# Designs tried in a protein design run: peptides against a protein of PDB entry 3OAK. Part 99

Target 1, 145 residues: chain A of PDB entry 3OAK
Amino acid sequence: DDLEQYLDEKILRLKDEMNIAAQLDIDTLNKRIETGDTSLIAMQKVKLLPKVVSVLSKANLADTILDNNLLQSVRIWLEPLPDGSLPSFEIQKSLFAALNDLPVKTEHLKESGLGRVVIFYTKSKRVEAQLARLAEKLIAEWTRP

## One batch from the design tools (peptide; made by RFdiffusion4, then SolubleMPNN)

Design b1_p24_7_s4 (from b1_p24_7, 14 letters changed)
Fold by OpenDDE base, seed 4:
Structure b1_p24_7_s4 (fold): chain B 145 residues (1-145), chain A 24 residues (1-24)
Amino acid sequence: as target 1 above (145 residues)
Amino acid sequence: DEAELKELEEKIKKELEEQLKIPQ
């Protein structure tokens, strides 16, 4: 119906915005590496984060979020950056928190690749302990019988 | 980091496939 279509478009737009933000940050960091200009700071994801969290937190959008594979963009935001760094602590924390409230199913994990990335966060020694615990919690929830 | 993620990809994939429950 009209509402569902509107919501689909809303989520797809956000998905696109997230992907663009991720790419812009990658570009910034690549330039930083190439030029050594430490004044170049990747801020696009951080700037967009409040909007992402707002959307992910809305119960009425859960189905739309999952059906449109927004989790793919969430996965992208969680992947390591070109300089070897991880996304900001705030991004990790906020996304893990939001994911905890979504009725994520195995199919969503597969189509988004999110499962692999979250498992990475349980294994990497560079991840903050509290965030690793959040990742572990998610994995435990997703692997429940 | 990215290299670490790639190195773990195969193992993670296997673990995920093994551990994740498929809805019945």
Scores: peptide ipSAE 0.027, ipTM 0.630, DockQ to the pose 0.023
Fold by OpenDDE base, seed 3:
Structure b1_p24_7_s4 (fold): chain B 145 residues (1-145), chain A 24 residues (1-24)
Amino acid sequence: as target 1 above (145 residues)
Amino acid sequence: DEAELKELEEKIKKELEEQLKIPQ
C-alpha cells in the first residue's frame, strides 16, 4: 500500500506537469497570435517528452498509469493547438509508440477521451501518413474483443 | 467470428467518437 501510494503520487505529479506544460504551450501560442511575435515558441511539451515516454515505457507502472488516468494528459497533449496546428511529429510518434505497449482497455479510452483523439488522427488530412497508420494500429488493437 | 468482431469494432468506435469534441 505504501508503494502503491508512492507510485500514485509520482504519476499524479507527472500528470500535473504534463497538464501545466500543455497549458503553457497554449498560452504561448495564444500570445503569439495576439501579439504577432513569431519569436514565441511553444516548447514545454517537447522539453517534458522524454520523461513522459520514460514513464509510459515502464511495465511496472502500467496499472498506476491507467488507474490515475494519465491517458487524459496524453490526450491533452495530442489535441490540436489554438493555431490549428497539431503537436510536433516527435510528440505524436513517441506517444503512439508508447501507447502501443500499454494494456489499454475501453474504459480507459472513455474516461480519458484518448480514443476519440486517436480516431481523429486516423481521419485528419493534417496528419502524416505514417502517423495515421500508427493511430490506425492502436484503434485496431483497442477494438479487439 | 469476423462479423462479430466487426460489429464490436464499430460499436466501440462510435462510442469513442461521440464522447469528446476535438478543436478544429
Scores: peptide ipSAE 0.026, ipTM 0.535, DockQ to the pose 0.075
Fold by OpenDDE base, seed 2:
Structure b1_p24_7_s4 (fold): chain B 145 residues (1-145), chain A 24 residues (1-24)
Amino acid sequence: as target 1 above (145 residues)
Amino acid sequence: DEAELKELEEKIKKELEEQLKIPQ
């Protein structure tokens, strides 16, 4: 109905915004590597994070979030950056917390690639212990019978 | 470092397949 269409469009717009933010940050960091200009700071994801968290936390949007594969954009945000660094601590923590409240199913993990990335956070030596534990909690929830 | 990351990725893929029963 009209509401469903509205919600779909809302989520799809956010999905685009997230993807753009990720790409802009990548571009910034690539330029930083090429030029050596350390004044270049990637901030687009951080700027958009409050909006992302707000959307992910709304129960009435859960189905729309999952059906439109917003988790693919979440996965993109969690991927390592060109310089090998990880997204900010805040981004990791906020996203892991938000994901914990979503009724994520195997099919969503497959279509988004999120499962593999989250497992990465449980294994990587570059990840803070606190965040690795949050990632482990997610994996435990997703692998429950 | 790069080789280490690649090995980790392979392990992660296998682990995901086994635990989540997701092909590939």
Scores: peptide ipSAE 0.023, ipTM 0.560, DockQ to the pose 0.024
Fold by OpenDDE base, seed 1:
Structure b1_p24_7_s4 (fold): chain B 145 residues (1-145), chain A 24 residues (1-24)
Amino acid sequence: as target 1 above (145 residues)
Amino acid sequence: DEAELKELEEKIKKELEEQLKIPQ
């Protein structure tokens, strides 16, 4: 119906925005590495984060989020950056919190690659203990029959 | 039982890990 179409378009637009933000930050950090210009700061994901969290927190959007594979963009946001660093603490924390409230199933984890990335967060030495515990909680929930 | 559940969880976890490896 009209509402379903509206919601699909909303989520797909956000998905595009997230992907663009991620790429812009990658470009910024690559340039920072190449030029040594420390004034170059990757801020696109951080700027968009409130919108992402807002959308992920809406119960009425859950099905649309999962059906349109928005979790693929969430996965992209969680991947390591060109300089080897992880996304900001705030991004990690906010996304893990939001993911906890979504009815994520195994099929969504596979099609998005999110399961693999979150497992990475449970194992990486670069991840803060607090966030590793959140990742572990997610994996525990997602791997339950 | 709990043992069977744990084995299933580990199987699923390994499957997810093998989809695409990420450097630690």
Scores: peptide ipSAE 0.026, ipTM 0.532, DockQ to the pose 0.075

## One batch from the design tools (peptide; made by RFdiffusion4, then SolubleMPNN)

Design b1_p25_1_s1 (from b1_p25_1, 9 letters changed)
Fold by OpenDDE base, seed 4:
Structure b1_p25_1_s1 (fold): chain B 145 residues (1-145), chain A 25 residues (1-25)
Amino acid sequence: as target 1 above (145 residues)
Amino acid sequence: TYVEELLKEEITPEKLQEERNKLLS
């Protein structure tokens, strides 16, 4: 129906925006590495984060989020950056929190690749303990038969 | 389970990069 279509388009637009933001940040950081210009700061994801969190927090959007594989963009946002660093603490925290409230199923993990990324956060020594615990909580939920 | 199987893998940033490329292909 009209609402469903509207919501699908909304989520798909956000998905696109997220992917663009991620790529722009990657490009920025790669250029930073290449040139040594420390004034280059990757800020696109951070700027978009409030919108992402807002959408992810809406219970009525859960099905639309999952059906349109928005989690793939979440996965991309959580992936280690070109310099080996992790996304900002705020991005990690916000996304892990948002993911905790979504009825994520195995199929969503598979199509998004989110499972491996979150597991990475449970194993990495570079992840803050607080965030590792959030990741572990997600993994625990997703391991339910 | 699926996630339990994933837990058995060695997950590196490089592997995540490779997976991302596959997902976006």
Scores: peptide ipSAE 0.636, ipTM 0.948, DockQ to the pose 0.732
Fold by OpenDDE base, seed 2:
Structure b1_p25_1_s1 (fold): chain B 145 residues (1-145), chain A 25 residues (1-25)
Amino acid sequence: as target 1 above (145 residues)
Amino acid sequence: TYVEELLKEEITPEKLQEERNKLLS
């Protein structure tokens, strides 16, 4: 269908944009580490976050999101950065909130690697308590039969 | 469940990086 094709292409484009943003931030931080240039700041994910949140919040896109493995890009966005830090509080909060409203199944967790990343947030001492609770809620939901 | 099995693992930033590389390969 025309609509299905449009939605698939939309999600796949966003997936690519997210992956590019993540890589650019990684490159920026790696260069910061290598050169000591503290003026280098990773901002690509933050710039794209509103678009990501908008898409993830749309109920009519849920199936397309899951079928196209957009959660893999979400997983990448949540991964610890080269300097060991975590993505911004806002990124974490927004993504955890969005994930809570998606009908995520085991197959999606396996394909995306999202399970391990969210578990990491439940165990990390660097994660804010509020966000750890959100991660724990997701894990509780995903452990249901 | 799948997630319950994952909870048994020691998940480190390094392991997450390794997994990312596998997923993107």
Scores: peptide ipSAE 0.651, ipTM 0.950, DockQ to the pose 0.741
Fold by OpenDDE base, seed 3:
Structure b1_p25_1_s1 (fold): chain B 145 residues (1-145), chain A 25 residues (1-25)
Amino acid sequence: as target 1 above (145 residues)
Amino acid sequence: TYVEELLKEEITPEKLQEERNKLLS
């Protein structure tokens, strides 16, 4: 119906915005590495984060989020950056918290690649203990029969 | 399960980056 179409388009637009933000940050950091210009700061994801969190927190959008594979963009946002660093603490914390409230199923993990990224966080020695615990909690939930 | 099988993999930043490049291209 009209509402479903509207919500689909809304989520797909956000998905596109997230992907663009991620690529812009990657480009910025790559340029920073290549040029040594320390004034280059990747902040596109940070700017968009409040909107992402707002959408992910809405229970009425859960089905639309999952059906449109928004989790693939979440996966992209969580990946290590070109300089080997991880996304900001706030991005990690916010996304892990939001993921905990979504009814994520195996099919969503497969089509998004999110499972592999979250597992990375459980094994990484660079992750803050608090965030590692959140990642572990997600993995525990997703391993339930 | 799917996730249990993933836990057996060696997941590296390079592998994740390779997959990211495909997704963003």
Scores: peptide ipSAE 0.645, ipTM 0.948, DockQ to the pose 0.875
Fold by OpenDDE base, seed 1:
Order: structure tokens, then C-alpha cells, then sequence
Structure b1_p25_1_s1 (fold): chain B 145 residues (1-145), chain A 25 residues (1-25)
């Protein structure tokens, strides 16, 4: 129906915006590495984060989020950056918190690649303890029969 | 059990980047 279509389009637009933001940050950091210009700062994901959190927090959008594979963009946002660093503490914290409230199933983990990324956070020595615990909580939930 | 199987893998930043490329293809 009209509402369903509207919601699908809304989520797909956000998905696109997230992917663009991630790529712009990657481009910025790559340019920083190539040129040595330390004034280049990747800020696109941070700017978009409030919108992402707002959408992910809406229970009424859960099915639309999962059906349109928005989690793939979440996965991309959580991926290590070109310089090997991780996304900001706030991005990690916000996304892990939002993921905890979504009814994520195996099929969503497979099509998004999110499972492997979150596991990475449970094993990485560069992750803050608080965030590692959040990642571990997700893994525990997703391993439940 | 899917995640349990993933836990057995060695996951590196390089592998994650490679997977991203596949997912976006």
C-alpha cells in the first residue's frame, strides 16, 4: 500500500545516504594518507548519525529496516577505516544500542554481513571495553536457538 | 548457530573490506 511504499522508500533513501557518507569519509581519509594533509577530517557519518539513530529506534520501522537490508549500511559504518582505525566511539555506541532493540534474524545477518563485523568488535584489542561488552551482548543474543 | 560458525573464523580488517566489496556488488 501507499504507506508501505513510503516507508520502503524512506529506508532506502537513508541506506543510500549512509553509504554515501561512509564513502565520503573513506575518500577523505585516503586523501589524508596520500597528501599528508592532517587538516582533512572525516565527518560525514557523524553528521548523519542522529538521523540514523532516530530511524533505527522506531519500533514501527523494524520490519522495513530489516526487509530493506539497512543493516548492510550499518555494517559498512562499523567497518574499520582505511587507516586501520575504528569509527568514532559515539557511532559504535549508538549503533550497538540500536541493534540491541531490533529483532535481527540469521537471514539479516547473512545478507548484511553484520554478524562478522560485530564479532570483529568482540575480538579486537582496539575496541573500548564498554563497546566490546555491547558487541558481546549482541552475539549472545544472535547465538540463541 | 550461524554466528557460532562465524566465531570460528579469523576476522581481519582486510577480510571485512573484501566482504564489503562483495556485498555491494
Amino acid sequence: as target 1 above (145 residues)
Amino acid sequence: TYVEELLKEEITPEKLQEERNKLLS
Scores: peptide ipSAE 0.646, ipTM 0.949, DockQ to the pose 0.739

Design b1_p25_1_s2 (from b1_p25_1, 9 letters changed)
Fold by OpenDDE base, seed 1:
Structure b1_p25_1_s2 (fold): chain B 145 residues (1-145), chain A 25 residues (1-25)
Amino acid sequence: as target 1 above (145 residues)
Amino acid sequence: TYVEELLKEEITPESLQEERNKLLS
């Protein structure tokens, strides 16, 4: 099916873009630590976030998103940064909101590693209370039999 | 459930980084 192929390619391209953005931010922060140049700011994920949110919010892309393991890139975006800090408030909030509307199943959690990262957000003392509650809501949904 | 079992584990930033490396390999 031509449409199915098109959608798969679209999601896979976004997945690649997300992974690149994450790595560029990691590289920036590592260089910041190495050189002491505090003017180095990691902005790649934030710049790409609107596109990510747009795709994740489309109900007709849910199956394509899940089948192509886009959630692995979401997991990577949520991971703590090299300096121990968390991704921006906006990234956390937007991704948690988007995840709430996806029919995520156990198999998707396993292949993406998303479950472990979201649990981290429910336990971390560095996470904003508002975002911790969003993470807890996801965990509650994913624990249903 | 799977998630309930994960809740029993201690998850650290270091462990998440290690897992990420495995996922991308």
Scores: peptide ipSAE 0.683, ipTM 0.953, DockQ to the pose 0.778
Fold by OpenDDE base, seed 4:
Parts: sequence; C-alpha cells; structure tokens
Structure b1_p25_1_s2 (fold): chain B 145 residues (1-145), chain A 25 residues (1-25)
Amino acid sequence: as target 1 above (145 residues)
Amino acid sequence: TYVEELLKEEITPESLQEERNKLLS
C-alpha cells in the first residue's frame, strides 16, 4: 500500500545515501594515502550517522529495513577502511547497538554479508574490547536456532 | 548454524573487500 511504498522508498533512499557516504570516505582515504595529505578527513559516514541511527531505531521500520537489505549498507559501513583502520568508535558502537534491536535472521545475514563483518570484529585485535563484546553479543544472538 | 560455519572461516580485510565487491555487483 501507500505507506509500505513510502517506507520502502525511505529505506532505499537511506541505503543509497549510506553507500554514497561510504564510497566518499573510501575515496577520501585513498587520496589521503596517495597524496599524504593528512588534512583529508573522511567524515561522510559520521555526518550521516545520526540519520542512520534514527532510522534503525524505529521499531516500525524493522521489516522494511530487513526486507530492503539496508543491512548491506550497514555491513559496508563497518568494513575496514583502505588504510586498514576501522570506522570510528561511534559508528561501530551505534551500529552494533542498533543491530542488537533488530530481528536479524540468517537470510538477512547472507544477503547483506553482515555476518562475516561482525565476526571479523570478534576476532580482530584492533577492535576495542567494548565493541568486540558488542559484536560477540550479536553473534551469540544470531547463532540461535 | 550459518554463523557457526562462518566462524570457521578466516576473515580478513581483504576478504571483506572482495565480498563487498560481490555484494555490490
């Protein structure tokens, strides 16, 4: 219906925005690496984060989020950056928290690739302990039958 | 389970990048 369509479009727009933000940050960091210009700061994801968190926190959007594979964009946001660094602490924390409240199922993990990324966070020595624990919590939830 | 099987894999930044490329294809 009209509402469903509206919500789908809303989520798909956000998904697109997230992907763009991620790519812009990647481009920025690649340029930083290439040029050595340390003044180049990747900030697009951080700028968009409040909107992402707001959407992910809406219980009434859960199905729309999952059905439209917004988690793929979340996965992309969590992926290590070109310089090998991880997304900001705030991004990790916010996304892990938001993911914890979503009824994520195996099918969503598969189509988004989120499972592998979160597992990476549980194994990486570069991840802060607090965030690793959040990742572990997600994995524990997703291992349930 | 699916996740348990994933836990057996070696996941690297490079592999994640590769997967991302596939996902976006």
Scores: peptide ipSAE 0.671, ipTM 0.952, DockQ to the pose 0.735
Fold by OpenDDE base, seed 2:
Formats: structure tokens, sequence, C-alpha cells
Structure b1_p25_1_s2 (fold): chain B 145 residues (1-145), chain A 25 residues (1-25)
């Protein structure tokens, strides 16, 4: 199917872009720590966020997103940074909102590692209360029989 | 459930990093 193939390729490209953005930000922050150069700012994920949100919000892409394990890249984006800080407030808020609208199943949580990361957000003292509540909502949904 | 079992684990930034490395391997 031409459409299915097109959508698969689209999601896989985004997945790669997300992974690259995450790694570049990690590299930037590690270099900042090593050199003390405070002018180094990690912005790759923030720059790509609008595209990620756009894709995650499309109902017609839900199956493709889940089947291609795009949630693994979402998991990577939510991971704490080298300096122990969390991704930007906007990244957290946008991703939690998008995840709430996806029919995420246990199998997707397992293959992506997303469950463990979101649980971290429910327990972390560094997370804003508003976002912790969003994470808790996801956990509640994913524990339903 | 799977998530309920995960809630019992101690999850740290270091453990998340280790998992990420495994996922990308």
Amino acid sequence: as target 1 above (145 residues)
Amino acid sequence: TYVEELLKEEITPESLQEERNKLLS
C-alpha cells in the first residue's frame, strides 16, 4: 500500500530526527559541563518540537506512530539531561498532552521504555506540579484493565 | 499490571540512561 509505505517512511524519518536532536543536545550539555562555556545552549529538541507535536496530534498517524515505535524517541526526549535537569517545560507539556490522545498499550510501553520515564516524572522533585499531574494521569490510564 | 510493577522500582536518571543505551543498541 502506497499510503502506508509513505506514512511509515514519514514516521521513521521523524524518529531519526528526534534521536539526533536528543543526542546533539546531550553532546552540547556535556561539552558545556566539561568546558564551562555557558554560551552553549541545547536547543535542538525545542527547534524540532513543533514538527513532533504536529505529527503526534494527527489521528490518522496513530497506528503508524505506535507500530514504528516512535514512542521510544518520545521516551528519549523526556529523559533527564546530563546535568540532571529536565527537558523544557514546553517539551514535557506538549508530549504528555500528545500521549494522552494515543491508544498506548502495554506492548508499546515495553518496547519504548516510556512507562519507566513517565513514572520518573511522577516521583521527581524537579518536575512542576502541573506536569507531574499530567504524568500521573497517563500512569492511571495505562494501569487500567 | 506492567505499569504497577514498574511503580515498585527505584527509577533514577542513571537507570534511565542505562535503559536508553540498551534501547538504542
Scores: peptide ipSAE 0.664, ipTM 0.951, DockQ to the pose 0.756
Fold by OpenDDE base, seed 5:
Structure b1_p25_1_s2 (fold): chain B 145 residues (1-145), chain A 25 residues (1-25)
Amino acid sequence: as target 1 above (145 residues)
Amino acid sequence: TYVEELLKEEITPESLQEERNKLLS
């Protein structure tokens, strides 16, 4: 219906915005590495984060989020950065919290690549302990029959 | 399960980047 189509388009637009933000941050950090200009700071994801959190927190959008593979963009946002660092603490915390409330199934993990990224967080020595625990909680949930 | 099988793999930043590059291509 009209509402369903509207919601699909809304999520797909956000997905594109998230992907663009991620790529812009990658480009910024790569340029920082190449030029040594430490004034270059990647902030596109941080700027968009409030909108992402708002959408992910809405229970009525869960099906639309999952059906349109928005989790692939979440996966991209969680990926380590060109300088080897992880996304900001706030991005990690917000996304892990949002993922905990979504009815994520195996098919969603496969089509998004989210499973691999979250597992990475459970094994990385660079992750804050409290965030590693959140990642572990997700993995435990996703391993249930 | 799917996730249990993934736990057996060595996941590196480079492998994640490679997958991301494919997704964004």
Scores: peptide ipSAE 0.683, ipTM 0.953, DockQ to the pose 0.829

Design b1_p25_1_s3 (from b1_p25_1, 8 letters changed)
Fold by OpenDDE base, seed 1:
Structure b1_p25_1_s3 (fold): chain B 145 residues (1-145), chain A 25 residues (1-25)
Amino acid sequence: as target 1 above (145 residues)
Amino acid sequence: TYVEELMKEEVTPEKLQEERNKELS
C-alpha cells in the first residue's frame, strides 16, 4: 500500500545516504594517507548519525528496516577504516544500542553480514570494554534458541 | 547456531576490509 511504499522508500534513501557517508569518509581517510594532509578529517558518518539513530529507534519501522537490509549499511559503518582504525566511540555505542531493540533474525544477519562484524567487536583488544559488552549482549541475544 | 558458527572464525580488521572490497567489486 501507499504507506508501506513510503516507508520502504524512506529506509532505502537512508540506506543510500549511509553508504555514501561511509564512502566519503573512506575517501577522505585514503586521501589523508596518500597526501599526508593531517587536516583531512572524516566527518560524514558523524553528521548523519542522529538521523540513523532516530530511524533505528522507531519500533514501527523495524520490519521495514529489516526487510530492506538497512543492517548492511549498519555493518558498513561498523567496519574498520582504511588505516585499520575503528569508527568513533559514539558511532559504535549508538549503533549497538539501537541494534539491541531490533528483532534481528538469522536471515538478517546473513544478508547483512552484521553478525561477523559484531563478533569482531567481542574479540578485538582494541575495542573499549563498554562497547565490547554491548556487542556481547547482541551476540547473546542472537544465539538464543 | 549461525552466530555460534561464526564465532569459530578468526576475524581481523584486514579480513573484514577484504570482504568489503570483494562486495564492492
Scores: peptide ipSAE 0.560, ipTM 0.915, DockQ to the pose 0.677
Fold by OpenDDE base, seed 3:
Order: structure tokens, then sequence, then C-alpha cells
Structure b1_p25_1_s3 (fold): chain B 145 residues (1-145), chain A 25 residues (1-25)
């Protein structure tokens, strides 16, 4: 119906915005590495984060989020950066918290690739303990029968 | 389960980056 179409378009637009933000940050960091210009700061994801968190927190959007594979963009935001560093503490914390309230199923993990990335956070020694615990909580939920 | 099988894999930043690059290609 009209509402479903509107919500689909809304989520797909956000998905596109997230992907663009991620790529712009990657481009910025790659340029920083190539040029040595330390004034180059990747901040596109940080700017968009409040909107992402807001959308992910809406219970009425859960089905639309999952059906449109927004989790693929969430995965992209969680991936290591070109310099090997991880996304900001705030991005990690906010996304892990938001994911905890979504009814994520195996099919969503497969089509998004999110499972592998979250597992990375449970194993990495560079991840803050607090965030590792959040990642572990997600894995525990996703392994439940 | 799917997740349990994933947990058996060795996951590194380099591997994740390689996978992303393949998706973009």
Amino acid sequence: as target 1 above (145 residues)
Amino acid sequence: TYVEELMKEEVTPEKLQEERNKELS
C-alpha cells in the first residue's frame, strides 16, 4: 500500500545515504594516507549517525529495515577503515545497541554479512571491553534456537 | 547454526577489507 511504499523508499534512501557516507569517509582516509594531510578528517558517518539511530529505534520500521537489507549498510559502517582502525566508539556503541532491539534472523545475517563483522568485534583485541560485550550479546541472541 | 559456523572462521581486518573491495568491483 501507499504507506509501505513510502516506508520502503524512506529506508532505501537512508541506505543510500549510509553507503555514500561510508565511501566518502573511506575516500577521505585514503587521501589522508596518500597525501599525509592530517587535516583531512572523515566525519560523514558521524554526521549521519543520529538519523541512523533514530530510524533503527523505530519499532514500526523493523520489518521495512530488515526487508530492505539496511543491515548491509550497518555492516559497512562497522567494517575496519583503510588505515586499519575501527569506526568511532560512538558509532560502534550506537549500532550495537540498536541492533539488540531488532528481530534479526539468519536470513538477514546472510544477506547483509553482518554476522561475520560482529563476530570480528567479539574476537578483536583492539575493541573496547564494553563494546565487545555488546557484540557478544548479539552473537548470543543470534545463536539461540 | 549459521552463526556458529561463522565463529569458526578466522576474521581479520584485512580479510574484511578484501571482501568489501570485491563487492565494490
Scores: peptide ipSAE 0.553, ipTM 0.914, DockQ to the pose 0.678
Fold by OpenDDE base, seed 5:
Structure b1_p25_1_s3 (fold): chain B 145 residues (1-145), chain A 25 residues (1-25)
Amino acid sequence: as target 1 above (145 residues)
Amino acid sequence: TYVEELMKEEVTPEKLQEERNKELS
């Protein structure tokens, strides 16, 4: 129906925006490495984060989020940056919190690749303890029989 | 489970980035 179509379009637009933001940040960081210009700061994801959090927090969007594989873009945002560093603490915290409220199933983990990335956060020694615990909580939920 | 099997894998930043690059190709 009209509402379903509207929601699909909304999520797909956000997905595109998220992917663009991630790539722009990667480009910025790569340029920073290449040129040595430390004034180059990757801020695109941070700028878009409030919108992402807002969408992910809406219960009525859960099915649309999962059906359109928005979790793939969430995974992309959680992936290590070109220099191996991790996304900001705020991005990690916000996304882990949002993921906790979604009815994520195995099929969604497979199609998005999110499972592998979250596991990374449970194993990495560079992840803040608080965030590692959030990641562990997600893994525990996703390992339920 | 699927996630339990994933937990057996070695996951590194490099591997994650490689997978992303393959996906974008």
Scores: peptide ipSAE 0.560, ipTM 0.916, DockQ to the pose 0.727
Fold by OpenDDE base, seed 4:
Structure b1_p25_1_s3 (fold): chain B 145 residues (1-145), chain A 25 residues (1-25)
Amino acid sequence: as target 1 above (145 residues)
Amino acid sequence: TYVEELMKEEVTPEKLQEERNKELS
């Protein structure tokens, strides 16, 4: 129906925006590494984060989020950066928190690749303990029979 | 479960990047 279509388009637009933001940040960081220009700061994801969190927090969008594989973009945002560093603390925290309220199923984990990335956060020694705990909580929920 | 099987894998930043690169290729 009209609402469903509207919501699909909304989520798909956000998904696109997220992917663009991620790539722009990657490009920025790669250029920073290449040139040594420390004035280059990757800010696109951080700038878009409030919108992402807002959308992810809407219960009425859960099905649309999952059906349109927005979690793929969430996964992308959580992936290590070109220099091997991790996304900002705020991005990690916000996304883990938001993910906790979504009825994520195995199929969503598979199609998004999110499961493997979140597992990384439970194992990495570079991840803040607080965030590792959030990741662990997600894994615990996703391992439910 | 699926996630439990994933947990058996060695996951490193390099591996994640490799997977991403494959996805983008």
Scores: peptide ipSAE 0.560, ipTM 0.915, DockQ to the pose 0.663

Design b1_p25_1_s4 (from b1_p25_1, 8 letters changed)
Fold by OpenDDE base, seed 1:
Structure b1_p25_1_s4 (fold): chain B 145 residues (1-145), chain A 25 residues (1-25)
Amino acid sequence: as target 1 above (145 residues)
Amino acid sequence: SYVEELMKEEITPELLQEERDKLLS
């Protein structure tokens, strides 16, 4: 119906925006590495984060989020950056919190690649302890029968 | 389970990048 179509389009637009933001940040950081210009700062994901969090927090969007594989974009946002660093603390914290409230199933983990990324956060020495614990909590939930 | 199988892998930033490329292809 009209509402379902509207919600699908909303999520798909956000998915596209998230992917673009991630790529722009990657491009910025790659250029920073190549040129040595330390004034180059990747800010696209941070700028879009409030919108992402707002959408992910809405219970009525859960099915639409999962059905349209928005978690793939979440996975992309969590991926290590070109310089080997991780996304900002706020991005990690916000996304882990949002993921905890979604009814994520195995099929969603497979089609998004989110499982492997979150496991990475449980094993990485670069991750802050409190965020590693959040990642571990997600893994524990996703291993349930 | 699926996640338990993933836990057996050595997950590196390079692997994640390769997977991302496959997911977006």
Scores: peptide ipSAE 0.663, ipTM 0.952, DockQ to the pose 0.734
Fold by OpenDDE base, seed 3:
Formats: C-alpha cells, structure tokens, sequence
Structure b1_p25_1_s4 (fold): chain B 145 residues (1-145), chain A 25 residues (1-25)
C-alpha cells in the first residue's frame, strides 16, 4: 500500500545515503594516505549517524529495515577503514546497540554479510572490551536455535 | 548454524574490504 511504499522508499534512501557516506569517507582516508594531508578528515558517517540510529530504533520500521537489506549498509559502516583502523567508538556502540533490538534472522545475515563483520569484531585484538562484549552478545543471539 | 559456520572462517580486513568494494562498485 501507500504507507509501505513510502517506508520502503524512506529506507532505501537512507541505505543509499549510508553507502555514499561510507564511500566518501573511504575516499577521504585513501587520499589522506596518498597525499599525507592530515587536514583530510572523514566525517560523513559521523554526520549521518544520528539519522541512522533514529531509524534503526523505530520498532515500526523493523520489517522495512530487514526487508530492504539496510543491514548491508550497517555492515559496510562497520568494516575496517583503509588505514586499518576501525570506525569510531560511537559508531560501533550505536550500531551494536541498535542491532540488538532488531529481530535479525539468518536470512538477513546472509543477505547483508553482517554476521561475518560482527564475528570479525569478536576476534579482533583492537576492539575495546565493552564493544567486544556487545558483538559477542549479538553472535550469541544469532547462534540460538 | 550459519553463524557457527562463519566462526570457523578466517576473517581478515582484506577480505572485508574486497567484499565492500564489490558492494560499493
């Protein structure tokens, strides 16, 4: 219906915005590495994070989020950066928290690739203990029958 | 389970980057 279409379009727009933000940040960081220009700072994801968190926190959007594979963009946001670093503490914490409240199923993990990224966090030696615990909690939940 | 099988993989930043590049291409 009209509402479903509106919600789909809303989520798909956010998905595009997230993907663009991720790519722009990657481009910025790559250029920083190539040129040595330390004034180049990747800020696109940080700027968009509040909107992402707001959407992910809406219970009425859960089905639309999952059906439109927004989790693939979440996966992209969580991946390591060109310099080998991880996304900011705030991005990690906010996304892990938001994911915990979504009824994520195996099919969503497969479609998005999110499982592999979160597992990466549980195994990484660079992740803060607090965030590792959040990642582990997600893995435990997704492993449950 | 699916996640349990993923736990057996060696997941590296390079692997994730390659997949990201494909997704964003």
Amino acid sequence: as target 1 above (145 residues)
Amino acid sequence: SYVEELMKEEITPELLQEERDKLLS
Scores: peptide ipSAE 0.646, ipTM 0.949, DockQ to the pose 0.849
Fold by OpenDDE base, seed 2:
Structure b1_p25_1_s4 (fold): chain B 145 residues (1-145), chain A 25 residues (1-25)
Amino acid sequence: as target 1 above (145 residues)
Amino acid sequence: SYVEELMKEEITPELLQEERDKLLS
């Protein structure tokens, strides 16, 4: 199927872009810590966020997203940063909202590692209450039989 | 359930980093 192949390639490209953005931000923050150069700001994920949100919100891409393990990249984007801080409020909020509308199954949680990351957000004292509640909603949904 | 079992774990930033490394390997 030509359309299926096209969509797969689209999602795989985004997955790669997301992973690159995450790594670039990690590198930036590590260098900031090492050198003390406060002018170094990690902005790659923020720059790519609109595209990520757009794709995750497309109902016709849900199966392609899940089948290609794009959630692994979402998991990576949500991981605590080298300085111990969390991704921006907007990244958290946008991703939690997008995840709420996806038919995520246990197999997707296992292959992506997303489960542990979202649970982390329900337990961390550094997470904003509003976002912790969103994470809790996801956990509640994923605990259903 | 799978998630219920995960809830029993002590999930730290270090654990998440280790898992990430494994996922990307």
Scores: peptide ipSAE 0.655, ipTM 0.952, DockQ to the pose 0.753
Fold by OpenDDE base, seed 4:
Structure b1_p25_1_s4 (fold): chain B 145 residues (1-145), chain A 25 residues (1-25)
Amino acid sequence: as target 1 above (145 residues)
Amino acid sequence: SYVEELMKEEITPELLQEERDKLLS
């Protein structure tokens, strides 16, 4: 219906925005590496983060989020950056928190690639302990029958 | 489970990048 279509379009727009933000940050960091210009700061994701969190927090959007594979964009946002660093603490924390409230199923993990990324966070020695625990919590939830 | 099987993998940044490329292809 009209509402469903509206919600789908809303999520798909956000998905696109997230992907663009991620790519812009990647481009920025690659340029930073290439030029050595340390003044180049990747800020697109953090600028968009409040909107992402807002959407992910809406219970009525859960199905739309999952059905439209918004988690793929979440996965992209969580992936290590070109310089080997991880996304900001705030991005990790916010996304892990938001993911915890979503009824994520195996099919969503597969189509998004989110499973491997979150597992990475549970195994990485570079991840803040607090965030590793959040990742572990997600893994625990997703291992349920 | 799916996640349990994933846990057996060595997940590196390179692997994640490769997967990302596949997901976006």
Scores: peptide ipSAE 0.655, ipTM 0.952, DockQ to the pose 0.723

